# Peptides against a protein of PDB entry 5TUV: the designs that were tried, part 203

Target 1, 107 residues: chain A of PDB entry 5TUV
Amino acid sequence: KEVIDRLRYLKAEIEDLELKERELDQQKLWLQQSIKNVMDDSINNRFSYVTHEDICNCFNGDTLLAIQAPSGTQLEVPIPEMGQNGQKKYQINLKSHSGPIHVLLIN
Target 2, 107 residues: chain B of PDB entry 5TUV
Amino acid sequence: AQECQNLEVERQRRLERIKQKQSQLQELILQQIAFKNLVQRNRHAEQQASRPPPPNSVIHLPFIIVNTSKKTVIDCSISNDKFEYLFNFDNTFEIHDDIEVLKRMGM

## One batch from the design tools (peptide; made by RFdiffusion4, then SolubleMPNN)

Design b2_p29_2_s1
Fold by OpenDDE base, seed 3:
Structure b2_p29_2_s1 (fold): chain B 107 residues (1-107), chain C 107 residues (1-107), chain A 29 residues (1-29)
Amino acid sequence: as target 1 above (107 residues)
Amino acid sequence: as target 2 above (107 residues)
Amino acid sequence: SLLESAREASKKYKEALEEAKKKEKELEE
């Protein structure tokens, strides 16, 4: 009897959790669309930038590359492996589908 | 008994997913707030300066920051259309997204 | 993230780097 009751309780709880998960999924989609709309706004788009000073204040002492790329750009960072010359390969691959990529050296 | 255990495992799995989704949703909310604050800051700054910043002095969203040692040699291969970039480093680097930068800026 | 792939790639890279450092330290001992 206790096992049967526990099973019923668990099944009911799982159903409630499924509903909650779907609700969260919808909220995520809504918020993502909202963010997109805000970013795509002409006024917001014009002011959607950071300065070199902003970046330098966040990071110090090293070489900093700023890579601006369109939304949806694919970024691949392979796991460092030994290359043909016995050197570890440290690599970044970027592929954009919607526009050009811009690179700025900050330090 | 085994069915009960299976349902408990499923329940726990769903709870963890829900927790993760809730966290992700909160991050999206923070991103939206940070973006709005960034726009407001820049708009106010340009109003005070009565001019926009030089185009090469700012980094538009979306972007990433690559941080590496000053001693690191960076080789960049670019496609003709600037849609594909390959970066080779002779040493380790760090990648930071624009959201992290905005957080560090206190946006 | 605005570049969701960047966050995931960065995390994986950092983890791989830490593992590599650990292995190197073990080889030097």
Scores: peptide ipSAE 0.385, ipTM 0.867, DockQ to the pose 0.617
Fold by OpenDDE base, seed 5:
Parts: C-alpha cells; structure tokens; sequence
Structure b2_p29_2_s1 (fold): chain B 107 residues (1-107), chain C 107 residues (1-107), chain A 29 residues (1-29)
C-alpha cells in the first residue's frame, strides 16, 4: 500500500520535473539570444573590449597571450603526450570559420 | 520495491540536472550584467579622454587568455589566412575565457 | 565562452594535468 502510493507520487513528481527542465531550457535559449542581440548591437560592439591594464590586473605577472577570435572558433587542447625528444607536448589548436584570429602578447 | 528505488534514483538525477541548469542561467545573467557594465565603463572613459584607445592597446570580445610561466617558450604557427593557429609550449599553461576575466575585473 | 569548446577544452586539460601530476607522485613514492 505504501509502496504503491510512493510510486504514484514519484511518477507525478518526475513529470513535474520534466516540465521544469523544459522551462529552464527555454529560458536558457531566450537569455542566450538576448545576450547575442546586446553584443551584436553596433554601439555595444564598439565598446566591447578590455585593456592591457585590465588583463594585467587579473593575473600575477605570468606571460599572457590574449587571443581574440570570432564566435564559433574551435579550440582544441590535446592531452599532453611525450614527444620525440622525450618532452611532453603542450599545444593549443585554434580554427576559425568566420574571420581572422588576432593574438596579443602581454608582459 | 525495486521500481520505487529506480524512480528515486531518476528523481535525484533530474533534480541535480535542474540545479545545474539554474546555476548556468544565473551565470548567463551575470555575464549580461558584466558586459553592460564593461560597455558603460568604456564609453565613459572614451568620453573623458575625448578619443578612442589605440587599436593595439585593447582586446575585443570574444577572446581567451592563456597564461604561462615567464620561462615558458612559446612557438606559434599560423595559416596564411590567419584562420588557423597552432601554439606549442614547452611547459604547462592555463586558459581563461572572457567571462572569467570580466568577473576578475569586478564587472 | 563564446569560443566553441573553450570551456570544455580548458576543463579537460586541467583535469588531465592534475591526473598526470597524481600519477607522477604515485610513481615517485
């Protein structure tokens, strides 16, 4: 009796959770589109930047590469493996499909 | 009894996914706020300076930051169209997205 | 991130580094 009642309750709750999850998915899509619209605005786009000072203040003096690339650029970071010279390979692969990539060295 | 246990596991899984999605939505909201604040700051700064910053002194969104030791040697291979980049490091590095940078800036 | 796979790649890379460090430490013991 208790088991049957628990089963009914759980099934109903799971259905409610499914609805909630779908609602959250829709909200995410809406918010993502909103962000895109704000960023694509001509005025906002003009002022969508950070300075060298901004970046330097965020990090403790290490060598910094600032890589500006279009949205949709693919980033691949392979797992470090031993190279031919016995040294581990640390690599970053970037591939853009919509525009050039710009790199700035900071510090 | 076993069915009840299975449903409870499923319920918990769904609850965790919902919690994760809620957190992601909050991050998107913060991203939008940070972006708005960045734009406002830059507009105000340029108004005070009565000029835009030099093109090579700023990093436009979207971007990533790669930080590594000052001792790290970095080699870069670039395609003719600047659409593909290969970076080689002789030591470990860290990658940070523009959202994280804006957070560190206090935007 | 607005860059595709940036966040995931960074996470996977960090995890791989941590795992490698753990294995190295284990081998040294």
Amino acid sequence: as target 1 above (107 residues)
Amino acid sequence: as target 2 above (107 residues)
Amino acid sequence: SLLESAREASKKYKEALEEAKKKEKELEE
Scores: peptide ipSAE 0.366, ipTM 0.857, DockQ to the pose 0.577
Fold by OpenDDE base, seed 2:
Structure b2_p29_2_s1 (fold): chain B 107 residues (1-107), chain C 107 residues (1-107), chain A 29 residues (1-29)
Amino acid sequence: as target 1 above (107 residues)
Amino acid sequence: as target 2 above (107 residues)
Amino acid sequence: SLLESAREASKKYKEALEEAKKKEKELEE
């Protein structure tokens, strides 16, 4: 029957898609490792920075905080809720495990 | 019929996931390229200037940018340990990661 | 993001803000 044929086709296609998805997952992992290797290179690390000018060119008119933290630093941004004083809480929580956090004020 | 419909839904779901993963992979590639371009730019700039930039004039990767109004009051505190930071804002803010910054820079 | 949870946290925060704005607008109408 047509329905049976369609079922067989769909099942086969789904299997192919599963293989494709796994392939993409592996490619992602490979690329992530490649990026890590490039960033961990001593020469690249030395030059892995942006300038204040760079940031100002990307953003204008507001106060800008540049927060540099080690890879793996946990960032928590709570959903704004009313505080004790009737003011909404706008917070950023940072927890680093591997190094210091450095904050720069821009503009 | 119902089974066929279920498989078609699953097929579509998988196709969407694959599409998303392909997009993410492309983004990673672009990130790597952007990083390499950044490094090259900085290396060239320092060669031309014959000196590295002042330490406080640059933001080393990885970093985030917090954008908020000039009127926003920002309080920063370090709690529990030197690696834990709490930022309090009296108004809304935006967070941008280093990847987005590099994109905006045209790297 | 190169930070572990930065991208996701930012996204969730932004979504929360938008939702809050939407609710506020609905209450004002």
Scores: peptide ipSAE 0.395, ipTM 0.866, DockQ to the pose 0.589
Fold by OpenDDE base, seed 1:
Structure b2_p29_2_s1 (fold): chain B 107 residues (1-107), chain C 107 residues (1-107), chain A 29 residues (1-29)
Amino acid sequence: as target 1 above (107 residues)
Amino acid sequence: as target 2 above (107 residues)
Amino acid sequence: SLLESAREASKKYKEALEEAKKKEKELEE
């Protein structure tokens, strides 16, 4: 029956898609590790920075804060809710575990 | 018939996930390229200047950029320990990661 | 990582802002 044939086809295709998804997952892990290795290289690390000019060229007209923190630093941005004073809370929470956080005012 | 429909839905779901993962992989590749380009640019620039930039004139990766109105009042406090930072804004802000910045820079 | 957390936080924040704006607009109409 046509329906039975379609079912068999779909099941087989889904199995193929599962394999494809696993392949993509492995590729992601590989690329992530590759990026980490490149960034952790001593020479690359030395030159892994942007300038104030770079940032200013990307943004204009507003206050710009650059926050540099170690890898693994946790960033939390709470959903804006009304505070005790009736004002919405706009907050950024940073928690570093391995080093200091540096904040620069760019603009 | 119902089973066929269920499998078709599952198939479509998996296809969408695969598409998303493929896009994410492409982004990772672009990130790696952008980083390498950044490093090369900075190496060349320092060679031409015959000196590294001043420490406070550059932002080292990883970093984030917070963009807010010039009218926005920003308060920064260190809580609990020196590794925990709280930023309070009286208005909305935007957060941009270093990857996005590199993209905007044309890296 | 900082990068991952930033991306996630930014996404959630933007979504929340959009939802809030939508609700506010609906209340004002």
Scores: peptide ipSAE 0.397, ipTM 0.870, DockQ to the pose 0.807

Design b2_p29_2_s3
Fold by OpenDDE base, seed 2:
Structure b2_p29_2_s3 (fold): chain B 107 residues (1-107), chain C 107 residues (1-107), chain A 29 residues (1-29)
Amino acid sequence: as target 1 above (107 residues)
Amino acid sequence: as target 2 above (107 residues)
Amino acid sequence: SLLESAREAQERYKKALEELKKKLEELLK
C-alpha cells in the first residue's frame, strides 16, 4: 500500500509539473514577443546600438570584429578541419536573407 | 517498486527542466531591462551632445562580436550572393552575442 | 535569430575545440 500511495503521489506531482512547464513555455513566448515589440519600436530601434568604446571596454588586447546583421541571419561555425595546406580551417559563415551585413573592425 | 523509481527519475528530470526554464525567463527579463537601459543611455547621450554619433562608430543591434588574437589573420569574402559572408581565420576565435556585451557593459 | 544561432554555434565550436585539445593531449602523452 505504501508503494501504491507513493505511485499515486508521484503521478499527481508529475501532472502538476507538466502544467507548470507549459505555463513557463507560454510565459517565455509572451516575453519574447514583448522583447521583439520593444526592439521593433521606431524610437528604440534608433537608439539600439553600442559604441566602439563600449566594445573596447568589454574586450581588450585582441582584435575584435563587430558583425551586425538582421535578425534571422544564419550563422554557421564549422568544426575546424584540416585544410589543403595542412592548416586547420577556422571559419564563420553568415547568410542573411533580409538585409546587408555590416562588419566593423575594432582594435 | 521499479515503476516508482522510474517515476521518481522522471519527476527529477522535469524539476530540472522547470528550473532551467525559470532561469531562462529571468535572463530574458534582464535582457529586456538591459536593452531599455541601453536605449535610455543613448538617448540621453545624444541629447547632451546635440547630435547622433558617427555612423561608423556605433554597432546596431543585433550583432555579434568575434574576438581573436592580434596575430590572427582574418579574411572576409562575400560568396554566392551579397548577403552571404565567409570569414576565414588562421587561428581560434571566440564569439560573443550582444546580450553578453550588454551584460559586460553593466546595462 | 542571429543571437540564437550565435550562441549555439559558439557552443558547438567550443566543444569541438575542447575535444581537439583533449585528443592532442592524449597523443602527446
Scores: peptide ipSAE 0.173, ipTM 0.836, DockQ to the pose 0.789
Fold by OpenDDE base, seed 4:
Structure b2_p29_2_s3 (fold): chain B 107 residues (1-107), chain C 107 residues (1-107), chain A 29 residues (1-29)
Amino acid sequence: as target 1 above (107 residues)
Amino acid sequence: as target 2 above (107 residues)
Amino acid sequence: SLLESAREAQERYKKALEELKKKLEELLK
């Protein structure tokens, strides 16, 4: 009887948790859409940038590349492997489908 | 008894997922706030300067930052339409997204 | 973010990524 009651309780609780998880998933989708709408606004888009100074204040001591590309751009960072010359290959591959890619040397 | 134990494990797993999703939602809210603050800052700055910043002095969202040692040699190959990029590094590098930059800026 | 959108695109266009590798290698030759 005790085991049966515990099973019934656990099944009911799991059902409630499933509902809660679905609610959170929906909230995430709505929030993501809200962010997109804010970013796509013409006024917000005009002012959606950072400066060289902003980047320099966030990082120091190294070479800094800023790469601006449209949303949906494909980014591949392959696992470093030995090349034909015996050196490890460190690469970034980018493929844009909706606009040009811009690269700026910051530091 | 075994079924009861299995359900308890599942319950705990779901609770952990819910906790993670709640944290992710909080991060999305902060991202939206950070973006709005960025737009407000830039709008105010341009009003004071009575002109937009030079085009090569700013990085428009979305972007990534790549940082590497000053000693790292970087080779960049681009397509004619600037839609495809290959970056070759002779050493390791780090990639940071625009969200992380906004956080470091205190937005 | 670019990283988020790029990851999504990478999952959607796995085959396109392989083609990109070939094209980029040709550009380096």
Scores: peptide ipSAE 0.189, ipTM 0.842, DockQ to the pose 0.112
Fold by OpenDDE base, seed 3:
Structure b2_p29_2_s3 (fold): chain B 107 residues (1-107), chain C 107 residues (1-107), chain A 29 residues (1-29)
Amino acid sequence: as target 1 above (107 residues)
Amino acid sequence: as target 2 above (107 residues)
Amino acid sequence: SLLESAREAQERYKKALEELKKKLEELLK
C-alpha cells in the first residue's frame, strides 16, 4: 500500500513537472523571438556595437582579436591534436553564409 | 519497488532539467537587458559626439573575442569573399562571446 | 547563431585543454 501510494504520488508529480517544463520551453521561445526582434530593429542594429576601449577594459595584457560575423556563422574549434610536424593544432574555423567576416586586432 | 525507483530517477532528472531551463531563461533576460543598455549608451554617446564613430573603431554584434598570449603566433587564411577564415595559433587561446563581454562591461 | 556557436566552441575547447593539461601532467610525473 505504501509503495502503491508512492507510485501514484510520483506519477502525479512527474506529470506536473512535464507541464512546468513545457511552460519553460514556451517562455524560452517567446523570449528568443523577442530578443531577435529587438536586435533586428533598425535603430537597435545601428547602435549594437562595442568599442576598442570596451574590449580593452575587459581584457588586459594579451593579444585580442575581435571577430565580427553575421548570425548563423559556423564556428569550429577543433580539439587540439598533434599535427604532422609534432605541434599541437590550435585552430579556429569560421564559415559565414550571409556576409563577410571582419577581424580587428585590438592590441 | 523497481518501478518506484525508476520514477524517482525520472523525477530527479526532470527537476534538474527544469532548473537548467530556468537558469537559461534568466540568462536570456539578462542578455536582453544588457543589449538594451548597450544601445542606449551608444545612442547617448553619439548624440554627445554629434557623429557616429569611425567604422573601424567599433565592433558590431554579434562578435567573439579571441584572447591569446602576446607571444602567440597567429596565422590567418582568408577566402576571397571573406566568408571563410582559418586561424592557426601556435599556442592556446580563449574565446569569449559578446554576451560575456557585455557582462564584463557592466551592461 | 554565432553566439551559441561561440559558447559551445569555448566549452569544448576549454574541456579539451583541461584534459590535455591533465594528460601532460601525468606524462611529466
Scores: peptide ipSAE 0.290, ipTM 0.862, DockQ to the pose 0.849
Fold by OpenDDE base, seed 5:
Structure b2_p29_2_s3 (fold): chain B 107 residues (1-107), chain C 107 residues (1-107), chain A 29 residues (1-29)
Amino acid sequence: as target 1 above (107 residues)
Amino acid sequence: as target 2 above (107 residues)
Amino acid sequence: SLLESAREAQERYKKALEELKKKLEELLK
């Protein structure tokens, strides 16, 4: 009897959790659309940038590359493997479909 | 008993997914707030300076930051239309997105 | 999105480096 009652309770709870998960999914979609709308606004877009100083203040004295690319740009970072000369290959591949990519050396 | 255990495992999996989704929603909210704060800061700064910043001094969203040692040699291959980039490093690197930068900036 | 790709790429890269370190440590034992 206790096992049967527990089973009923668990099944009901799982059903409630399914509803909650769907609600969260919808909220995520709504919020993502809201962010997109805010970022696509002409005034907000004009001021949607960081400065060289901002980046320098966030990181130490290493070499810093800033790569600006359109949303949806494909980014690939292959798993490091040995190259032809016995040197490990560390690579970043970028492919944009909607606009040019811009690179700025910060340090 | 086995069915009860299976349902308990499933319940726990769903609870974990819900927790993860709630965390993701919180991050999205913070992203929106950070973006709005960034825009407000930049608007105020340009008003005080009575001019926009130089085009090569700012990085427009969206962007990524690549961090590597000062000793790292970086080679870059670019397509004619600047839609494709290949970066080669002789050592390890770190990638940071614009959201992380905004967080580090305190936005 | 680019942001999601960056996060995922960094995670994969970090994991790969950790695995390589483990393999090297095993070879040195």
Scores: peptide ipSAE 0.313, ipTM 0.866, DockQ to the pose 0.829

Design b2_p29_3_s1 (from b2_p29_3, 16 letters changed)
Fold by OpenDDE base, seed 5:
Structure b2_p29_3_s1 (fold): chain B 107 residues (1-107), chain C 107 residues (1-107), chain A 29 residues (1-29)
Amino acid sequence: as target 1 above (107 residues)
Amino acid sequence: as target 2 above (107 residues)
Amino acid sequence: QLAYSGTLDLTNPLKPFNSKEVEEKLEKE
């Protein structure tokens, strides 16, 4: 009796949570579209950049690479493996589907 | 009893997902605000300078920052299609996206 | 297998990545 009631309650709650999750998914979609619209605006796009100084202020002491690429560019980092010389390979793979990738060395 | 336990686990799983999605939504909102602030800053700065910044002095969004030791040797290879880039490092590195940079900038 | 993957998408933030930390975690497994 008690178990049956608990089961019924849990099932109902899970159903409500599923609805809530779908609502959040829709909200995320709308917000993402909003962000895209803002960024695609001609004026906003023109001023959508950071400076060398900005980057240097965020990081210190190390070598920094700034890699600008088109939206949708794929980024992959393989698990480090031993190379032919016995050194571990640390790699970043970038695949752009549109437009060039630009690299700047900072510091 | 076992079914009840299974549903409780599922309930908790859904609650955690909902919590994560709520957090992600908040982050997206903050991102949009940060972007608008960035645009406003840059627009104002260019107005004051009466000129755009030098082309190689700025990094346009979207971008990533790769942080590595000063001692790290970095090699870059470009594929024949010019859309694929391979970065090789002889040491460990960190990757940060533009959103994190904007946060660090206080936007 | 990939240690890290993502897409440069302003509407989909990338988690910060530290290859050293990932490597250390993998070695402990």
Scores: peptide ipSAE 0.512, ipTM 0.907, DockQ to the pose 0.851
Fold by OpenDDE base, seed 1:
Structure b2_p29_3_s1 (fold): chain B 107 residues (1-107), chain C 107 residues (1-107), chain A 29 residues (1-29)
Amino acid sequence: as target 1 above (107 residues)
Amino acid sequence: as target 2 above (107 residues)
Amino acid sequence: QLAYSGTLDLTNPLKPFNSKEVEEKLEKE
Protein backbone atom coordinates (compact mmCIF):
# COMPACT_ATOMS: atom_id res chain seq x y z
CA LYS B 1 0.00 0.00 0.00
CA GLU B 2 1.24 3.43 -0.94
CA VAL B 3 0.25 4.84 2.44
CA ILE B 4 2.27 2.22 4.28
CA ASP B 5 5.30 2.95 2.14
CA ARG B 6 4.91 6.66 2.76
CA LEU B 7 4.68 6.07 6.51
CA ARG B 8 7.89 4.08 6.49
CA TYR B 9 9.62 6.77 4.49
CA LEU B 10 8.45 9.56 6.77
CA LYS B 11 9.49 7.70 9.91
CA ALA B 12 12.95 7.14 8.50
CA GLU B 13 13.27 10.77 7.48
CA ILE B 14 12.18 11.98 10.91
CA GLU B 15 14.80 9.76 12.48
CA ASP B 16 17.46 11.36 10.30
CA LEU B 17 16.20 14.80 11.24
CA GLU B 18 16.41 13.91 14.93
CA LEU B 19 20.05 13.01 14.46
CA LYS B 20 20.70 16.25 12.63
CA GLU B 21 19.04 18.27 15.37
CA ARG B 22 21.13 16.60 18.06
CA GLU B 23 24.23 17.34 16.03
CA LEU B 24 23.31 21.01 15.86
CA ASP B 25 22.59 21.08 19.59
CA GLN B 26 26.04 19.69 20.29
CA GLN B 27 27.65 22.20 17.95
CA LYS B 28 25.87 25.02 19.76
CA LEU B 29 27.15 23.82 23.13
CA TRP B 30 30.71 23.66 21.85
CA LEU B 31 30.45 27.10 20.31
CA GLN B 32 29.00 28.55 23.50
CA GLN B 33 31.86 27.09 25.49
CA SER B 34 34.31 28.52 22.98
CA ILE B 35 32.80 31.97 23.37
CA LYS B 36 33.06 31.71 27.15
CA ASN B 37 36.69 30.70 26.91
CA VAL B 38 37.47 33.62 24.62
CA MET B 39 35.74 36.09 26.91
CA ASP B 40 37.40 34.69 30.03
CA ASP B 41 40.86 35.12 28.55
CA SER B 42 42.71 37.74 30.56
CA ILE B 43 43.68 39.88 27.58
CA ASN B 44 40.26 39.70 25.97
CA ASN B 45 38.55 40.43 29.27
CA ARG B 46 40.70 43.52 29.78
CA PHE B 47 39.56 44.95 26.45
CA SER B 48 35.95 43.74 26.45
CA TYR B 49 34.26 47.13 26.63
CA VAL B 50 32.50 49.79 24.59
CA THR B 51 32.73 53.54 24.99
CA HIS B 52 30.10 56.19 25.53
CA GLU B 53 30.76 57.28 21.98
CA ASP B 54 30.05 53.79 20.72
CA ILE B 55 26.67 53.79 22.41
CA CYS B 56 25.80 57.28 21.25
CA ASN B 57 26.58 56.27 17.69
CA CYS B 58 24.18 53.35 17.96
CA PHE B 59 21.26 55.35 19.37
CA ASN B 60 19.99 58.90 19.06
CA GLY B 61 17.30 61.16 20.41
CA ASP B 62 16.54 59.33 23.64
CA THR B 63 17.77 58.80 27.18
CA LEU B 64 20.24 55.93 27.32
CA LEU B 65 21.11 53.92 30.40
CA ALA B 66 23.96 51.45 30.29
CA ILE B 67 23.67 48.66 32.83
CA GLN B 68 26.74 46.51 33.34
CA ALA B 69 26.37 43.36 35.38
CA PRO B 70 28.05 39.99 35.82
CA SER B 71 27.25 37.22 33.41
CA GLY B 72 24.20 35.33 34.56
CA THR B 73 22.46 38.37 36.00
CA GLN B 74 18.71 37.92 35.82
CA LEU B 75 16.53 40.44 34.00
CA GLU B 76 12.79 40.66 34.48
CA VAL B 77 10.17 43.03 33.11
CA PRO B 78 6.72 42.59 34.61
CA ILE B 79 3.56 43.28 32.67
CA PRO B 80 2.69 46.93 33.19
CA GLU B 81 -0.04 47.40 35.76
CA MET B 82 -1.90 50.42 37.01
CA GLY B 83 -0.33 51.98 40.03
CA GLN B 84 -2.12 53.51 42.98
CA ASN B 85 -2.04 56.88 41.26
CA GLY B 86 -3.50 55.50 38.06
CA GLN B 87 -0.16 55.54 36.27
CA LYS B 88 1.02 52.37 34.57
CA LYS B 89 4.12 50.92 36.15
CA TYR B 90 6.94 50.19 33.77
CA GLN B 91 9.66 48.29 35.59
CA ILE B 92 12.95 46.48 35.16
CA ASN B 93 14.18 44.10 37.83
CA LEU B 94 17.80 43.02 37.90
CA LYS B 95 19.30 40.42 40.19
CA SER B 96 22.97 39.51 40.23
CA HIS B 97 24.35 36.55 42.12
CA SER B 98 28.07 37.05 41.66
CA GLY B 99 28.82 40.76 41.75
CA PRO B 100 27.60 44.33 41.81
CA ILE B 101 25.61 45.99 39.07
CA HIS B 102 26.78 49.30 37.63
CA VAL B 103 24.58 51.86 35.94
CA LEU B 104 25.75 54.68 33.68
CA LEU B 105 23.72 57.48 32.20
CA ILE B 106 25.00 57.96 28.68
CA ASN B 107 23.05 61.08 27.68
CA ALA C 1 -4.09 8.52 6.21
CA GLN C 2 -4.29 10.52 9.42
CA GLU C 3 -1.06 9.04 10.74
CA CYS C 4 0.72 9.95 7.52
CA GLN C 5 -0.55 13.48 7.78
CA ASN C 6 0.57 13.73 11.40
CA LEU C 7 4.07 12.61 10.50
CA GLU C 8 4.25 15.10 7.67
CA VAL C 9 3.39 17.87 10.10
CA GLU C 10 6.03 16.61 12.51
CA ARG C 11 8.59 16.45 9.72
CA GLN C 12 7.89 20.03 8.75
CA ARG C 13 8.15 21.15 12.37
CA ARG C 14 11.55 19.54 12.72
CA LEU C 15 12.78 21.01 9.46
CA GLU C 16 11.86 24.49 10.60
CA ARG C 17 13.49 23.96 13.99
CA ILE C 18 16.67 22.74 12.33
CA LYS C 19 16.69 25.80 10.09
CA GLN C 20 16.34 28.04 13.13
CA LYS C 21 19.18 26.27 14.92
CA GLN C 22 21.43 26.62 11.89
CA SER C 23 20.72 30.34 11.82
CA GLN C 24 21.41 30.65 15.55
CA LEU C 25 24.76 28.93 15.13
CA GLN C 26 25.76 31.35 12.41
CA GLU C 27 24.78 34.27 14.62
CA LEU C 28 26.93 32.95 17.47
CA ILE C 29 29.89 32.63 15.13
CA LEU C 30 29.45 36.19 13.96
CA GLN C 31 29.10 37.37 17.55
CA GLN C 32 32.38 35.75 18.48
CA ILE C 33 34.06 37.45 15.54
CA ALA C 34 32.52 40.77 16.52
CA PHE C 35 33.84 40.37 20.05
CA LYS C 36 37.34 39.64 18.81
CA ASN C 37 37.19 42.68 16.57
CA LEU C 38 36.11 44.79 19.53
CA VAL C 39 39.04 43.57 21.59
CA GLN C 40 41.46 44.32 18.77
CA ARG C 41 40.06 47.81 18.31
CA ASN C 42 40.32 48.64 21.99
CA ARG C 43 43.78 47.19 22.32
CA HIS C 44 44.99 49.26 19.40
CA ALA C 45 43.31 52.40 20.70
CA GLU C 46 44.91 52.06 24.13
CA GLN C 47 48.30 51.49 22.53
CA GLN C 48 47.94 54.69 20.56
CA ALA C 49 46.81 56.63 23.62
CA SER C 50 49.48 54.98 25.79
CA ARG C 51 46.92 54.67 28.57
CA PRO C 52 43.66 52.94 29.43
CA PRO C 53 40.42 54.88 29.10
CA PRO C 54 38.99 56.62 32.15
CA PRO C 55 37.08 54.18 34.37
CA ASN C 56 33.68 55.76 33.92
CA SER C 57 34.03 56.31 30.19
CA VAL C 58 33.65 52.67 29.22
CA ILE C 59 31.07 49.95 29.67
CA HIS C 60 32.36 46.46 30.26
CA LEU C 61 30.62 43.43 28.84
CA PRO C 62 28.13 42.04 29.50
CA PHE C 63 25.72 44.95 29.55
CA ILE C 64 22.32 46.08 28.39
CA ILE C 65 21.15 49.42 27.07
CA VAL C 66 17.84 50.85 28.18
CA ASN C 67 16.45 53.39 25.74
CA THR C 68 13.56 55.65 26.70
CA SER C 69 12.13 59.06 25.88
CA LYS C 70 13.93 62.17 27.09
CA LYS C 71 10.76 62.95 29.01
CA THR C 72 10.70 59.66 30.87
CA VAL C 73 11.25 59.88 34.60
CA ILE C 74 13.39 57.08 35.94
CA ASP C 75 13.56 55.99 39.56
CA CYS C 76 15.97 53.38 40.84
CA SER C 77 16.01 51.32 44.02
CA ILE C 78 19.28 49.63 44.88
CA SER C 79 20.15 46.97 47.42
CA ASN C 80 22.95 47.59 49.90
CA ASP C 81 25.29 45.24 48.10
CA LYS C 82 24.25 46.59 44.68
CA PHE C 83 23.29 43.09 43.60
CA GLU C 84 19.66 44.00 43.05
CA TYR C 85 18.19 46.92 41.11
CA LEU C 86 14.61 47.98 40.57
CA PHE C 87 13.98 50.58 37.89
CA ASN C 88 10.70 52.41 37.63
CA PHE C 89 9.73 54.32 34.50
CA ASP C 90 6.73 56.53 33.95
CA ASN C 91 6.71 55.59 30.28
CA THR C 92 7.68 52.84 27.86
CA PHE C 93 11.25 51.76 27.21
CA GLU C 94 13.39 49.52 25.02
CA ILE C 95 16.08 47.04 26.01
CA HIS C 96 19.06 46.19 23.82
CA ASP C 97 21.85 43.78 24.71
CA ASP C 98 25.56 44.14 24.09
CA ILE C 99 25.39 41.82 21.08
CA GLU C 100 23.01 44.16 19.31
CA VAL C 101 25.27 47.08 20.14
CA LEU C 102 28.24 45.31 18.60
CA LYS C 103 26.20 44.70 15.47
CA ARG C 104 25.21 48.34 15.25
CA MET C 105 28.85 49.30 15.72
CA GLY C 106 29.74 47.23 12.69
CA MET C 107 32.11 44.96 14.58
CA GLN A 1 3.35 37.77 35.21
CA LEU A 2 6.40 38.78 33.20
CA ALA A 3 6.35 40.54 29.88
CA TYR A 4 10.05 39.90 29.36
CA SER A 5 12.81 37.88 30.99
CA GLY A 6 16.36 36.78 30.36
CA THR A 7 19.92 36.66 31.58
CA LEU A 8 22.95 38.70 30.68
CA ASP A 9 24.99 36.17 28.74
CA LEU A 10 26.84 36.62 25.48
CA THR A 11 26.17 33.01 24.60
CA ASN A 12 22.42 33.57 24.83
CA PRO A 13 21.39 36.80 23.14
CA LEU A 14 18.43 38.68 24.49
CA LYS A 15 15.64 39.37 22.09
CA PRO A 16 15.12 43.06 21.50
CA PHE A 17 12.41 44.37 23.78
CA ASN A 18 10.00 47.24 23.30
CA SER A 19 7.62 47.66 26.20
CA LYS A 20 5.27 49.76 24.11
CA GLU A 21 4.78 47.06 21.53
CA VAL A 22 4.25 44.41 24.18
CA GLU A 23 1.73 46.56 25.96
CA GLU A 24 -0.19 47.19 22.77
CA LYS A 25 -0.36 43.49 22.05
CA LEU A 26 -1.59 42.74 25.54
CA GLU A 27 -4.29 45.36 25.28
CA LYS A 28 -5.60 43.75 22.13
CA GLU A 29 -5.97 40.39 23.84
Scores: peptide ipSAE 0.507, ipTM 0.906, DockQ to the pose 0.864
Fold by OpenDDE base, seed 4:
Structure b2_p29_3_s1 (fold): chain B 107 residues (1-107), chain C 107 residues (1-107), chain A 29 residues (1-29)
Amino acid sequence: as target 1 above (107 residues)
Amino acid sequence: as target 2 above (107 residues)
Amino acid sequence: QLAYSGTLDLTNPLKPFNSKEVEEKLEKE
């Protein structure tokens, strides 16, 4: 009886948790769409940028490339492999679908 | 008894997923707030300057930051269709997205 | 075939470049 009652309780709780998880999934989707809407707003889009100073303040002692690309641009970093000259290849592959890619060097 | 244990494991699994999803949702909210703060900052700055910043002085979202040594040699190749970009580095690099940058900026 | 190939030596940093500008230069060649 005790085991049966525990089983019933656990099953009921799991069902409630499933509902909660679905609720969170919907909330996430809603929030993601909200973010997209905010970013795509004409006014917000106009002012959606950072400065060189902003970047420099975030990273010290290194050379930085700022690569701006249209939303949806694909970024791929293959596993480093040995090149023909025995040097490891470190690569970034970018594929844009809707516009140009802009590269800024930040010292 | 074994079924009870199995359900308890499942319950715990679901609880952990819910916790993770709640955390992710909170993160998305913070990201949206950070973006709005960025926009407000830039709007105010341009109002004070009475002009937009020079086009090459800012990095528009979305963007990535590539962090590498000052000694790193970077080769950039552009495909014929002009939509694919290959960056080759002779040394290691790090990539940071715009979201991380906004966090580091304290937005 | 590559539309353009360039090399940056960060020990002697260059001015920022725009891929669009690079493409325009290539078209002029």
Scores: peptide ipSAE 0.361, ipTM 0.893, DockQ to the pose 0.024; fails the geometry check
Fold by OpenDDE base, seed 3:
Structure b2_p29_3_s1 (fold): chain B 107 residues (1-107), chain C 107 residues (1-107), chain A 29 residues (1-29)
Amino acid sequence: as target 1 above (107 residues)
Amino acid sequence: as target 2 above (107 residues)
Amino acid sequence: QLAYSGTLDLTNPLKPFNSKEVEEKLEKE
């Protein structure tokens, strides 16, 4: 009797959690759409940038590359492998489908 | 008894997923606010300057920042249409997205 | 095989990536 009651309670709670998870998934979708709408706005898009100074204030002491690319650009980093000279190859691959990629050396 | 234990494990797994999703939603909200703050800042700055910044002086969203040692040798191969980039590094690097930059900027 | 992959999308944040850390983890496996 006690075990049966516990089972029933747990099953009911899991069902409630399933509903909550679906609710959160839906909220995420709506929020993502909202973000897209905000960013696609003409005024917001015009002013959606950072400066070299902004980047320099966020990082120091290293070489900084800023890579601007269209939304949806694919980024891939392969597992480093040994090169011909016994040196590991560290690589970044970028592929855009909608527009050109722009690279800026910050420092 | 075993069934109860299985359901309790399932319950805990779902609770953790829900917690993660809630955190992700909060981050999305914060980044949207940060973006709006960025837009407002830039709009105000351009009003004060009475002109937009030079095209190559700013980095438009979306973008990523690649951070590597000043000693790192970087080679870049670019497609004719600039849709594909291949970066080769002789040492390790870090990648940071625009969202992280906005956070570091305090937006 | 890829150590890291993602898409530039403001609605889907990219996790911070450190090639050194990934390399070290893969070497331990």
Scores: peptide ipSAE 0.510, ipTM 0.906, DockQ to the pose 0.838

